# Designs tried in a protein design run: peptides against a protein of PDB entry 3HUF. Part 39

Target 1, 320 residues: chain A of PDB entry 3HUF
Amino acid sequence: MWIIEAEGDILKGKSRILFPGTYIVGRNVSDDSSHIQVISKSISKRHARFTILTPSEKDYFTGGPCEFEVKDLDTKFGTKVNEKVVGQNGDSYKEKDLKIQLGKCPFTINAYWRSMCIQFDNPEMLSQWASNLNLLGIPTGLRDSDATTHFVMNRQAGSSITVGTMYAFLKKTVIIDDSYLQYLSTVKESVIEDASLMPDALECFKNIIKNNDQFPSSPEDCINSLEGFSCAMLNTSSESHHLLELLGLRISTFMSLGDIDKELISKTDFVVLNNAVYDSEKISFPEGIFCLTIEQLWKIIIERNSRELISKEIERLKYA

## One batch from the design tools (peptide; made by RFdiffusion4, then SolubleMPNN)

Design b1_p11_8_s3 (from b1_p11_8, 4 letters changed)
Fold by OpenDDE base, seed 1:
Structure b1_p11_8_s3 (fold): chain B 320 residues (1-320), chain A 11 residues (1-11)
Amino acid sequence: as target 1 above (320 residues)
Amino acid sequence: SEEEAFKEVEK
């Protein structure tokens, strides 16, 4: 989200979130959803127009800012952004930091981008929330992104957490739920005056972890917990691969169960399968190798003695 | 000065 602040009390000492939309900026406007009052004698009554665009798909992957357009409203002294005069037709900016000078005002409005990108685990939830979140200047998507700051867990009562949720947790992404999204939708008006009123997602996350026994106490409990072990996985999802990497596993990939040869078995402690393949191919598993699902693996790795548990399971199958 | 600028902006 875009946040503005300014020196010299020209913004009344407050920070403000700018959501996607259009703002008239000037000395003689009243602060509201479409106006920003700036208190300086050198600023025109109506000085500039700020327009913040909704996030692009690219912004979800890059964590880049919503496009920030500045137009001077035909003022005597003009408008500058990052020491450059704004053109007659206005200019658009994608920099994360903007120093906006209105006329001869000795103080600048500082606009900075606070990155917030929300990944969804479920397409249906994305469909429900994406529009509203985009109107808050929050990029949204389904695919893994290094720019993601938050992950929406799908709460199906009684279901195991998804691979996406597991991976998000290990990546130290803030896991949130629909309750946080609802809360975000309510603060839109209150944050106009004070950007600090943005809800803390970490509180939501802490509550989720506390109330769900499927999570370890911290990502650090699981990261590299399986260092020294080797696995083979069916080429399923990038998230599954990255999850196993974060566990410290050496990973070999295969395309089908038929590709599991004696050489692969000799170098592999266990095989990780998706649920569909695991259930359909149970009878066709190679002899002498431990096959499990990611969900079964997760149940082991969240235990304090995960290494011992896995070692015991590997041994059981070598002697069977 | 800011005061000079003020006189010019109110015109």
Scores: peptide ipSAE 0.131, ipTM 0.861, DockQ to the pose 0.272
Fold by OpenDDE base, seed 5:
Structure b1_p11_8_s3 (fold): chain B 320 residues (1-320), chain A 11 residues (1-11)
Amino acid sequence: as target 1 above (320 residues)
Amino acid sequence: SEEEAFKEVEK
C-alpha cells in the first residue's frame, strides 16, 4: 500500500495510507477518503489529483506498487514528481518512492510503497478476500511468488497444515489467518488520520505459531535440518520440491513409481509421495525403501530430534 | 517567500 508523509507539517505531522482510489490534494480540501489536505500557503486550494489503481496481476509477482497517477489541476506553479514536472495530461508512476512537490511548496510529500503481497492457500479464501484486499492496494494470488510477504493459512479445524503453509513458513513468509484479514478490512477509515494504525501481521503470526503445535518455533529449526539426506519424489508439485530443498535434501525426481529401481533406491534415503499416491499405491511400494508423505515428513521435521527419527525409519526399512 | 508564493497562488 502507498503511504504518504511530509516534512514541515504540511500533512499535519501525520502519515496517511492511500488506498486505491482518487484523491483531490490541496489546501482547501478536508481530509476524507477522497481528499488530502495539505497545509501550505504556496499550494492551490485544489492542486493535484492522485489516482491509485488497484493492484495488477503483475504486481503480485513483482511486489511492485499500485500505479500512482498524478495530475496537476492547472495550477500556476504545477506539480513535480521526482523533480520532473508532471505532464499536462498527468503522469503515471511505478516507482516505490515518489517525491511530490506541489507548486513552490518548500516541503515535499513523500510517497513510499509498503510491500504487502498476500498469497492464499486455496481458491475459496482468495475468492472471498481478494476484492477487499485489492481495494486496500494489496496484491493477492494463489501461486507462489518471491514477492509474497504474507500467506493465508486455510484453517480447517483438525486438519494438518498444507504443503503450502509448510513452505510459506520455511520461506519466512508471515503466516496470517482470516482474523487478520478481517482486521485489515476494518482499518480503512482509521488509517486516514494515522498510518500507524495498520495492524501488525507479526503479532497474528506469533499467535498462530504459539497456538498450533504443527509449527516449530522458527523456520531456522527446520531449514537444512535434513542436510546430507537424499530423497526421491514424483515430479508433480513444485512447492513440494521447494519445500524439500529448504530442508536441505538432495532431491531426485521420477515420473512414476515404476521408475523406483534398485539404482534409485541405492542413492535415496527415502521417497516422498503425495497423499493420493501414498494411499493408492501403498501396497506397491518398493521393498527396502522408506516411503512417506510430506505431511508425515513434516511431523518428523518439527521434532527436535528429526535427524535421529528419520535415520531410525531409514534403518528400519533398509534392514527389514 | 512563502507569502509571495501565496499572493501568486491566490491570483
Scores: peptide ipSAE 0.128, ipTM 0.858, DockQ to the pose 0.283
Fold by OpenDDE base, seed 3:
Structure b1_p11_8_s3 (fold): chain B 320 residues (1-320), chain A 11 residues (1-11)
Amino acid sequence: as target 1 above (320 residues)
Amino acid sequence: SEEEAFKEVEK
């Protein structure tokens, strides 16, 4: 989201969130959802127009800002952004930091981008929330992104957490739920004048983790916890691969269980399968190899003695 | 000066 602040009390000491939309900026406008009052003698009554676009798909993957358009409203002294005069037709900016100078005002409006990118684990939830979140200037998507700051977990009572949730946790993404999204949707008006009123997702996250025994105390408890072990996995999920990498595993990939030969077995401690393959093929597992699902692996990983547990299972099946 | 600018904006 875009946040603006300024020196010299020209914004009355307030920080404002600028959601996607159009704002008239000037000395003689009233602060609201479409107007930004700037108090300076050198600023025109109506000085500039700011237009913030909704996030693009690219913004979800890059964590880049919503496009920020600035137009001077035919003022005597013009408008500058990052020391450059705004063109007559307006200019668009994708920099994360904008210094906006209105006319000869000795103080600048500083606009900065606070990155917030929400990944959804569930396409139905994305479909429900994407439009509203985009109107907040929040990029949304289903696919993993290095720019992802938040991950929406589905609250299903008694269900195992998904691989996406596991991975989101290990990569230190803030896990949130629908309750946070609901809260976020209501705060739009209250944060106009005070950006600090933005709801803290960390509180939601802490509550989720505290109330769900499927999470370890921290990502650090699991990261590289299986260093020195080797696994093979079915080449079906990038998130699964990345999850196993974060556990410190050496990973070999295969396309079918038939590709698991003696050579692969000799260098592999265990095989990780998705639930569908595990359930369908459990009768035909290769001899002398420990096969498990990611969910089964996760249950071991969250234990304090995960390395010992894995070692025991490997030994049990290697000598069976 | 800001004051000069003000006089020019009020005109």
Scores: peptide ipSAE 0.133, ipTM 0.859, DockQ to the pose 0.275
Fold by OpenDDE base, seed 2:
Formats: structure tokens, C-alpha cells, sequence
Structure b1_p11_8_s3 (fold): chain B 320 residues (1-320), chain A 11 residues (1-11)
């Protein structure tokens, strides 16, 4: 989201969020959802127009700002952004920091981008929330992105957390839920969008982790916890592969259970399968190898003695 | 001065 601040009390000492939309900026306007009052004798009654665009799909992957358009409203002294005069037709900016000078005002308006990109695990939830979040200037998507700051967990009572949620946790993204999204939607109803009104996502995350026994106390408890072990997995899920890498596992991939030969078994401690393959082909598992699902592995990983637990399961199957 | 700029903006 864009936040504006200013020196010399020209914004009355307040930090304001600029959601996607159009704002008239000047000395003789009243603060509302489309106007920004600036208190200076050297600023025109109506001085500039700011236009914030909705996020693009590219912004979700880059964490870049919503496009910021500035137009001077034919003022005597003009408008500058980052010490450059705004062009006659207006200019568009993608920089994360903008110093906006209105006419001869000795103080600048500082606009800065606070990065917030929300990944969804469930396409139905994305479909429900994407439009509202985009109107807050928040990029949204389903695919993994290095720019993601938050991950939406679906609250299904009694269900195990998904591989996406496990991976988001280990990547140290802030896990949020539908309650947090609801709180974000209420902020848009304010006439003056003060930056201090934004709900604390980190508090929401702490509450989720504290109240759900499927999470360890920290990502650090799980990262590289299985260093030195080797696994094989079916080449079906990139997220599962990345999750296993974060656990410190050496990973071999195979295309079918029939590809699990003596050579693969000799270098592999266990095989990770998806639920569908595990349930359908359990009777056809090769002898002498430990097969488990990612969810079964996760239940072991969240325990303090995860290495000892896995070692015992491997030994149990070698001597059976 | 800010006062001079003010006189010019009020015109």
C-alpha cells in the first residue's frame, strides 16, 4: 500500500494510506476518500491530482508498487517528484519512494510503498477476496512468489494443514486467516485512511500458531531438521519438493512406483507419496522401504525428537 | 518568501 507523510505539519502530522483511486491535493480541499488537504500558504487551492492504480499481475511476483500518477493542476509554480518537474500531461511512477514538492512549499510530501502481497492456497477464497484486496492496493495470487508477505490459511475445522500452508510457514511468511481479511476490508470504509488503523498481521499469525497444534513453535525448529537423511518422491508437486528441501533432505524423484529399483532403495531412507497414491497403491509398495505421506512426515517433523522418530521408523522396516 | 508565494497563489 502507498503511505504518505510530510514534514512541517503540512499533513497535520498524520500518515495516510492511499488506496487505488483518485485524489485532489490542495490547500482548500477537505480530507475525504478523494481529497488530501495540505496546510501551506504557498500551495494552490487545488494543486495536484494523485491517481493510484490497482495492482497488476506482475506486481504480485515482483512486490512492486501500484502505479502512482501525478498531474499538476495548471499551477503557477508546478509540481515536482524526486526533484523533477511533472510533465504537462502528468507522469507515472513505479519507484517505492516519492518526494513530492507542491509549488514553492518548503516541505515535501513523502510517499512510500509498504509491500504486502497475499498468496492464497484455495482458488475459491482467492475468487472471493481478490477484488476487495486489489481495491486496497494489495496484489493477490495462487502461485508461489518470492514477493509474498502473507499466506491465507483456509480454516477447515478438523482438517490437516495443506502442503502450501506448511511451505508458507517454513518460508517465514505471515500466515493469516479469513478473520484478518475481514478486518482489512473494514479499513476501506473509513473516510480518512490513517496508516495506524491497519490491523497487526503478526498478532494474527501468533494467535494462529499458538492455537493450532499442527504448527511447531517456530520455522527454525523444522528447517534443516532432517539434514543427512535422503528421500524419494513422486515428481508431481513442486511445493512438496521445496518443502522437503527446506527440511534439509536429499531428494530423488521418480515417475512411478515401478521406477523404484534396488539402486534407489539403497540410497533412500524413505519414500514420500501423495495421499491418492498412498491410499490406492499401498498393497504394491516395494518391500524394505518406508513409505509415508507428506502429512505423516509433517506430524513427525513438528515433534522435538523428529530425527529419533524417523530413525526408529526406518529401522523398524529394515528388520521386519 | 512564503508570504510572497501566498500573495501569488491567492490571485
Amino acid sequence: as target 1 above (320 residues)
Amino acid sequence: SEEEAFKEVEK
Scores: peptide ipSAE 0.139, ipTM 0.864, DockQ to the pose 0.274

Design b1_p11_8_s4 (from b1_p11_8, 4 letters changed)
Fold by OpenDDE base, seed 5:
Structure b1_p11_8_s4 (fold): chain B 320 residues (1-320), chain A 11 residues (1-11)
Amino acid sequence: as target 1 above (320 residues)
Amino acid sequence: SEEEDYKEVLE
């Protein structure tokens, strides 16, 4: 989201979030959803127009800011952004930091992009929330991105956390839920005067972890916890692959259970399967190899003695 | 930073 602050109390000492939309900026406007009052004798009554676009699909992958358009409203002394005069037709900016000078005002409006990029675990939740979040200037998507700051877990009562949630946790992404999204949807008007009224996602995350025994105490407890072990995985899930990599596993891929030959078994400690394959193919598992689901593996990983537990399971099946 | 804040939460 875009946040504006200013020196010299020209914004009344307040920070403000600018959501996607159009703002008239000037001395003689009243703060509301479409106006920004700036208090200086050097600023025109109506000085500039700010237009913030909704996030693009590219912004989800880059964590880039919503496009920020500035137009001078034919003022005597113009408007500058980053020490450059705004053109007659206005200019658009994609920099994360904008120093906006209105006329000869000695104090600048500082606009900065606070990165928030929300990944969803499922398309249904995305469909429900994406429009509202985009109107807050928050990029949203389903696919993994290095720009993702937050991950919305799907709360199914009584179900194990998804692979996406597991991976998000290990990536140190802030995990949030629908309660946080609901709160975000309500702040749009309240943050006009005070950007600090934005909810703390970390508090939400803390509460999620505290109240859910499916999470380990720290990602660090799981990262590389299986270093030195090797697994084979069906080449179907990129997230699953990345999760297993974060566990420190050497990963071999196969296309079908029929590809699990004696050579692969000799080099592999266990086979990781998705739930569908695990359930359908239980009767056809190769002899002498430990097969488990990612969810079953996760249950082992979150234990303090995960290495000992996995070793025991491997041994149990090698000597069975 | 948000990353520093994250570390503080998990430590």
Scores: peptide ipSAE 0.009, ipTM 0.418, DockQ to the pose 0.012
Fold by OpenDDE base, seed 4:
Structure b1_p11_8_s4 (fold): chain B 320 residues (1-320), chain A 11 residues (1-11)
Amino acid sequence: as target 1 above (320 residues)
Amino acid sequence: SEEEDYKEVLE
C-alpha cells in the first residue's frame, strides 16, 4: 500500500494510507476519501492531484507499487517529484519512494510503498476477496511469488494444512485467515487519519500458530532439519519441491516408482509421494525404501526429534 | 524490519 507522511507537520504529524483512487491535494481541502489537506502557506488551495491505480497482475509477481500519477493543478510554482518538475500533463511513477514537493513548501510529502502482496491457497477465496483487496492497493494471486508477504490459510475444520501453507510458513510469509481479511476490508475509512490503525497481521499470524498444533514453534526449527538426507520426489507440485529444499534435503525427481532402481535406492533415504500416488501405489512400493506423503513428512518434521524419527523409519524398512 | 518483527512474534 502507498503511505504518505511529511515533515514540518504539514500532514499534522500523521501517516496516511492512499488506496487506489484520486485525491485532490491542497491547503484548502478537507481530509476525506478523495482529498488530502496539506498545511502550508506555500501550498495552493488546490495544488495537485494524486491518482493511484489498482494493482496489476505484474505487481503481484514483482512486489512493485501501484502506479502513482501526479498532476499539478496549474499552480504558480508547480509540483516536483524526486526533484523533477511534474510535466504539464502529469507524470506516472513506479518508484517505491517518492519525494513530492508542492510549490515552494520547504517540507516534502514522502510517499513510500509498504509491500503487501497476498497469496491465496485456493481459487474460491481469491475470487471472493481479490476485488476488495485490489481496491485497497493490495496485489493478489494464487501462484507462488517471491514478492508474497502474506498467505491466506483456508480454515477447513478438521483438515490438515496444505503444502502451500507449509511452504508459506517455512518461507516466513505472514499467514493470515479470513478473519483478518474481513477486518482489513473495514479499515478504509479509519486509516485516512492514521495509517497505524491498520490491523496487525502479525498478531493474527501469532494466533493462528498458537491455536494450531500443525505448526512448529518456528520456521527455523524445520529449515535444514533434514540436512544430510536424500529423497526421491515423485509426481509432486513445485511447492512440494521447494518445501523439501527448505528442509535441507537432496532431491531427485522421478516420473514413476518404476524409475527407482537398486542404485537409486542405495543413495535415497526415502521417497516422497503425493496422496493420490501414495494411496494407489502403496501395494507396489519398492522393497527396502521408506515411502511417505508430504503430509506424513510434515507430521514428523514438526516434532522435536524429527531426525531420529525419520532415521528409525528408514532403518525399519531397510532391514525388513 | 518486518523480518525482525516476524522473529519477535515467534519467539
Scores: peptide ipSAE 0.008, ipTM 0.412, DockQ to the pose 0.012
Fold by OpenDDE base, seed 1:
Structure b1_p11_8_s4 (fold): chain B 320 residues (1-320), chain A 11 residues (1-11)
Amino acid sequence: as target 1 above (320 residues)
Amino acid sequence: SEEEDYKEVLE
């Protein structure tokens, strides 16, 4: 989201979130959803137009800002952005920090991009929320992104957390739920005057962890917890692979259970399978190897004695 | 001066 602040109290000492939309900026406008009052004698009644675009698909992957357009409203002294005069037809900016000088005002409006990029665990939730979040200037998507700051967990009562949720947790992404999204949808008007009124996602995350026994106390409890172990994984998802890497596992990949030869077994402590393969082919598992799902692995990993538990399971099946 | 700038902006 774009946040504006200003020096010299020209914004009345307030920070303001600028959502996608158009704003008339000037001395003689009233603060609302489409106007920004700036208090300076050196600023025109109607000085500039700010237009913030909705996030692009690219912005989801890059964490780049919503495009910020500035147009001078034919003022005598013009408008500058980052010390450059705004062109006659306006200019567009993708920089994360904008210093906006209105006319001869000695104080600048400082616009900065606060990165918020929300990954969804399922298409249904994305479909439900994407439009509203995009109107808040928040990029959204399903695929893993290095720019992801938040991850929406599905509230299915009684279901195991998904691999996506597990991975998001270990990546130290802020996990949020539908309750946080609902809260975000209500703040649009309140944050016009004070950007600090934006709900704290970290508090939501803390509450999720506290109320769900499927989460360890910290990602650090799980990261590299299985260092020194080796696994073979059915090539099912990139997230699964990345999750296992974060656990400190050495990973071999295979395409089918038939590809698991004696050499692979000799180098592998256990095999990680997806639920469908595990359930359908459990009768045809290779002898002498421990096979489990990611969800079963996660249940072990969250225990304090995870290394001992895994070692016992490996021993049980190697010598059976 | 800010006052001169003010007059020029009001014009």
Scores: peptide ipSAE 0.045, ipTM 0.780, DockQ to the pose 0.280
Fold by OpenDDE base, seed 3:
Structure b1_p11_8_s4 (fold): chain B 320 residues (1-320), chain A 11 residues (1-11)
Amino acid sequence: as target 1 above (320 residues)
Amino acid sequence: SEEEDYKEVLE
């Protein structure tokens, strides 16, 4: 989201979130959802127009800002952004930091981008929330991205956490739920005067982790916890692969259980399968190899003695 | 001066 602040109390010492939309900026406007009052004798009654665009798909993957358009409203002294005069037709900016000078005002409006990219685990939830979140200037998507800051966990009481949730946790993303999204949707008016009134996603995350025994105390407890072990996985999901990499595993991929030959078995400590394959193929597992699901693996890795547990299971099946 | 700038903005 875009946040603006200014020196010299020209914004009355307040920070504002600029959601996607159009704002008239000037001395003689009243602060509301479409107006930003700036208090200086050197600023025109109506000085500039700011337009924040909704996030693009690219913004979700890059963590880039919503496009920020500035137009001078035919003022005598013009408008500058980052020491450059705004063109007559307005200019668009994708920089994360903008110093906006209105006329000869000695104080600048500082706009900075606070990155928030929300990944959804469930496409249904994405479909429900994407529009509203985009109107807040928040990029949304289903796929993992290095720019993702938050991950929406579906509240299913009693179900195992998904691979997406596991991976999000290990990547140190802030895990949130639908309750946070509901709260976030209500704050639009309250943050006009104080950008700090945005709900703390970290508090939501802490509550989720605290109340769910499926999470370790920290990602650091699991990252590289299986260093030195080798696994084979069915080439089904990129998230599963990345999860196993974060555990420190050497990973071999195969396309079918039939591809698990003696050579692969000799180099592999265990085979990781998705639930569907595990359940359907339980009877046809290759002999002499430990097969488990990602969820079963997760239950082991969250234990303090994960390495010992894995070693015991490997030994048990090699000698069976 | 700030005063000159003020006059110029009011005009």
Scores: peptide ipSAE 0.044, ipTM 0.778, DockQ to the pose 0.278

## One batch from the design tools (peptide; made by RFdiffusion4, then SolubleMPNN)

Design b1_p12_1_s1 (from b1_p12_1 with V2I D12E)
Fold by OpenDDE base, seed 4:
Structure b1_p12_1_s1 (fold): chain B 320 residues (1-320), chain A 12 residues (1-12)
Amino acid sequence: as target 1 above (320 residues)
Amino acid sequence: SIEENNEGVEEE
């Protein structure tokens, strides 16, 4: 989201979130959803127009800001952005930091992009929330992105957490739920005067982790916890591969259980399967190898003695 | 007054 702050109390010492929309900026406007009052003698009553666009699909992958348009309203002293005079037709900016000077005001409005990019695990939830979140200037999507800051998990009662949720956790993405999204949707009016009134996603995350036994205390408890072990996995998902890499595993890939030969078994401590293959092929598992699902692996990983647990299961099947 | 002027003043 875009946040503005300013020196010299020209914004009354407050920070403000600018959501996608159009704002008239000037000395003689009242702060509301479409106006920004700036308190300075050197600025016009109506000085500039800020227009913030909704996030693009590209912004979801790059973590780039919503496009910020600035237009001078034909003022005597003009408007500058990053020391450059705004053109007569206005200019558009994709920089994460904008120093906006209105007229001869000795103090600048500092606009900065606070990255908030929300990945969804579920397409139905994305469909439900995307429009509202985009209107907050929050990029949203389903695919893994290095720009993601938050991950929405589904609260399905009694379901195991998904691979996406596991991976998001290990990536140190802030996991949030529908309750946070609901609260976030209400802030549009309250944050006009005080950007600090944004909901604390870290509090939501801490509460999720504390109240769900499917999470370890920290990502650090799991990252590289299986260093030195080797696994083979069915080449089904990139997220599963990346998850296993974050556990510190050496990974071999195969296309079918029939491709698991004696050589692969000799180099592999265990085989990771998806639920469908695990359930359908239980009778056809190679002898002398430990096969498990990612969800079963996760249940071991969250235990304090994960290495000992895995070692015991590997040994049990080598001597069977 | 500064309040009546639509434009900013040159000096604060």
Scores: peptide ipSAE 0.083, ipTM 0.736, DockQ to the pose 0.389
Fold by OpenDDE base, seed 3:
Structure b1_p12_1_s1 (fold): chain B 320 residues (1-320), chain A 12 residues (1-12)
Amino acid sequence: as target 1 above (320 residues)
Amino acid sequence: SIEENNEGVEEE
């Protein structure tokens, strides 16, 4: 989201979130959802127009800002952004930091981008929330991205956490739920005067982790916990591969269980399968190899003695 | 007055 602040109390010492939309900026406007009052003698009554665009799909993957358009409203002294005069037709900016000078005001409006990109595990929840979140200037998507800051976990009481949730946790994303999204949707008006009133997702995350025994105490407890082991996985999901990489595993990929030959078995400590393949093929697993699901692996890696547990299972099946 | 001017003034 875009946040603005200013020096010299020209914004009355307040920070504001600029959601997607259009703002008239000037000395003689009243602060509301479409106006930003700036207090200086050097600023025109109506000085500039700021337009924040909704996030693009690219912004979800890059963590880039919503496009920030600035137009001078034909003022005597003009408007500058990052020491450059705004063109007559207005200019658009994708920089994360903007110093906006209105006329000859000795103080600048500082606009900075606070990165927030929300990944959804469930496409139904994405469909429900994406529009509202985009109107907050929050990029949303289903696919993993290096720019993702938050991950929406579906509240299914008693279900195992998904691979997406496991991976999000290990990537140190802030896991949130629908309750946080509901709360986030209500704050739009309250943050006009104080950007600090944005709800802290970290509290929601702490509560989710604390109340769910399927999470380790920290990502660091699991990251590289299986260093030195080798696995083979069915080439089904990128998230599963990245999850196993974060565990420190050497990974071999195969397309079918039939591709698991003696050579692969000789180089592999265990085979990781998705639930569908595990359940359908459990009677046809290759002999002499430990096969497990990602969810079964997760149950092992959250234990303090994960390496010992895995070693015992590998040994048990090599000698069976 | 400064209030009547639509434009900013040079702060002297």
Scores: peptide ipSAE 0.087, ipTM 0.736, DockQ to the pose 0.407
Fold by OpenDDE base, seed 1:
Structure b1_p12_1_s1 (fold): chain B 320 residues (1-320), chain A 12 residues (1-12)
Amino acid sequence: as target 1 above (320 residues)
Amino acid sequence: SIEENNEGVEEE
């Protein structure tokens, strides 16, 4: 989201979130959803127009800002952004930090991009929330992104957490739920005057962890917890691979159970399978190797004695 | 007055 602050109390000492939309900026406007009052003698009654675009698909992957357009409203002294005079037709900016000078005002409006990028675990929730979140200037998507700051957990009661949720947790992404999204939808008016009123997702995350026994106390409890072990993984998802890497596993990949030869078995402690393959092919598992799902692995990993538990399972099946 | 003028003043 874009946040504006200013020096010299020209914004009345308040920070403000700018959502996608158009704002008239000037000395003689009233602060509302489409106007920004700036208190300076050098500023025209109607000085500039700010237009913030909705996030692009690219912004989801890059964590880049919503495009910020500035137009001078034919003022005597003009407008500058980052020491450059705004062109007659306006200019568009993708920088994360903008110093906006209105006229000869000695104080600048400082606009900065606070990255918030929300990944969804399922298409249905994305479809439900994407439009509203985009109108808040929040990029949204399904695919893993290095720009992802938040991950929406699916609240299916009684279901195991998904691989996406497990990976988001270990990646130290802030896990949120629909309750946080609902709360975000209500703050749009309140944050006009004070950007600090944006709800803290960390409190939501703490509550999710506290109320769900499928989470360890911290990602650090699981990161590299299986260092020194080796696995073979059916090439099912990139998230699954990255999850296993974060556990400190050495990973070999295979395309089918038929590709699991004696050499691979000799180098691996266990095989990780997806649920569909595990359920369908359990009768055809290679002898002398421990096969499990990621969800079964996760249940071991969250235990305090995870290394001992997995060692016992490996031993049990190697000598069976 | 500064309030009546559409433009800002040259000096703050």
Scores: peptide ipSAE 0.091, ipTM 0.740, DockQ to the pose 0.415
Fold by OpenDDE base, seed 2:
Structure b1_p12_1_s1 (fold): chain B 320 residues (1-320), chain A 12 residues (1-12)
Amino acid sequence: as target 1 above (320 residues)
Amino acid sequence: SIEENNEGVEEE
């Protein structure tokens, strides 16, 4: 989201969120969803037009700002952005920080980008929320992104958290739910004059962790907790692979259970399978190998004694 | 008055 602040009380000491849309900026406008009053004698009654575009798909992957367009409204003294005069037809900006000078005003409007990118685990939830969130200037998507700041957990997704949720947690992404999205949708009008009224996603996250026994107390409790162990995994999911890497596991990949040869067995402590393969092929598991699902592994890894638990299961099958 | 002018003044 774009936030504006200003020096010298020209914005009445307020921080304001600028959502995607068009704003007339000047001395003699009233603050509303399409106007920004600036209190200075050197500023024209109607001085500039700001236009903020909705986020692009690229912005979801880069964490870049919504495009910020500035046009001078044919003022005597013009408008500057980052000390450069705005062109006659207006200019567009993708910088995360903009110093906007209106005319000869000795004080600048400072616009800065607050990065927020929301990943969804479920395509139906994305389809429901994407339009509303994009109108808040929030990029949204399904795919993993290094720019992702928040992850939407689906409360209806059965009795266990998904691999996507597990991975988002270990990546230290702020986990949120549909209740936070509902709240975020209601504040659009209330935050126009005070950007501090934005709901705290970290409070939502803390509440999710506290109320769900499937989460450890912190990502640090799980990261590298299985360092020194080795696993084999079906080459079916990139998220599952990255999750196992964050646990500190050495990973070997295979395409089918038939590809598990003596060499792979000799270097593997356990085999990680997806639920479908685990349920269908459990009768044909290689002898002497501990096979489990990601969800079964997660139930072990959230325990304080995860290393001892996994070691006992490995030993049990070596002596059977 | 300053309020009557469409443009800002040169000096604050």
Scores: peptide ipSAE 0.080, ipTM 0.737, DockQ to the pose 0.395

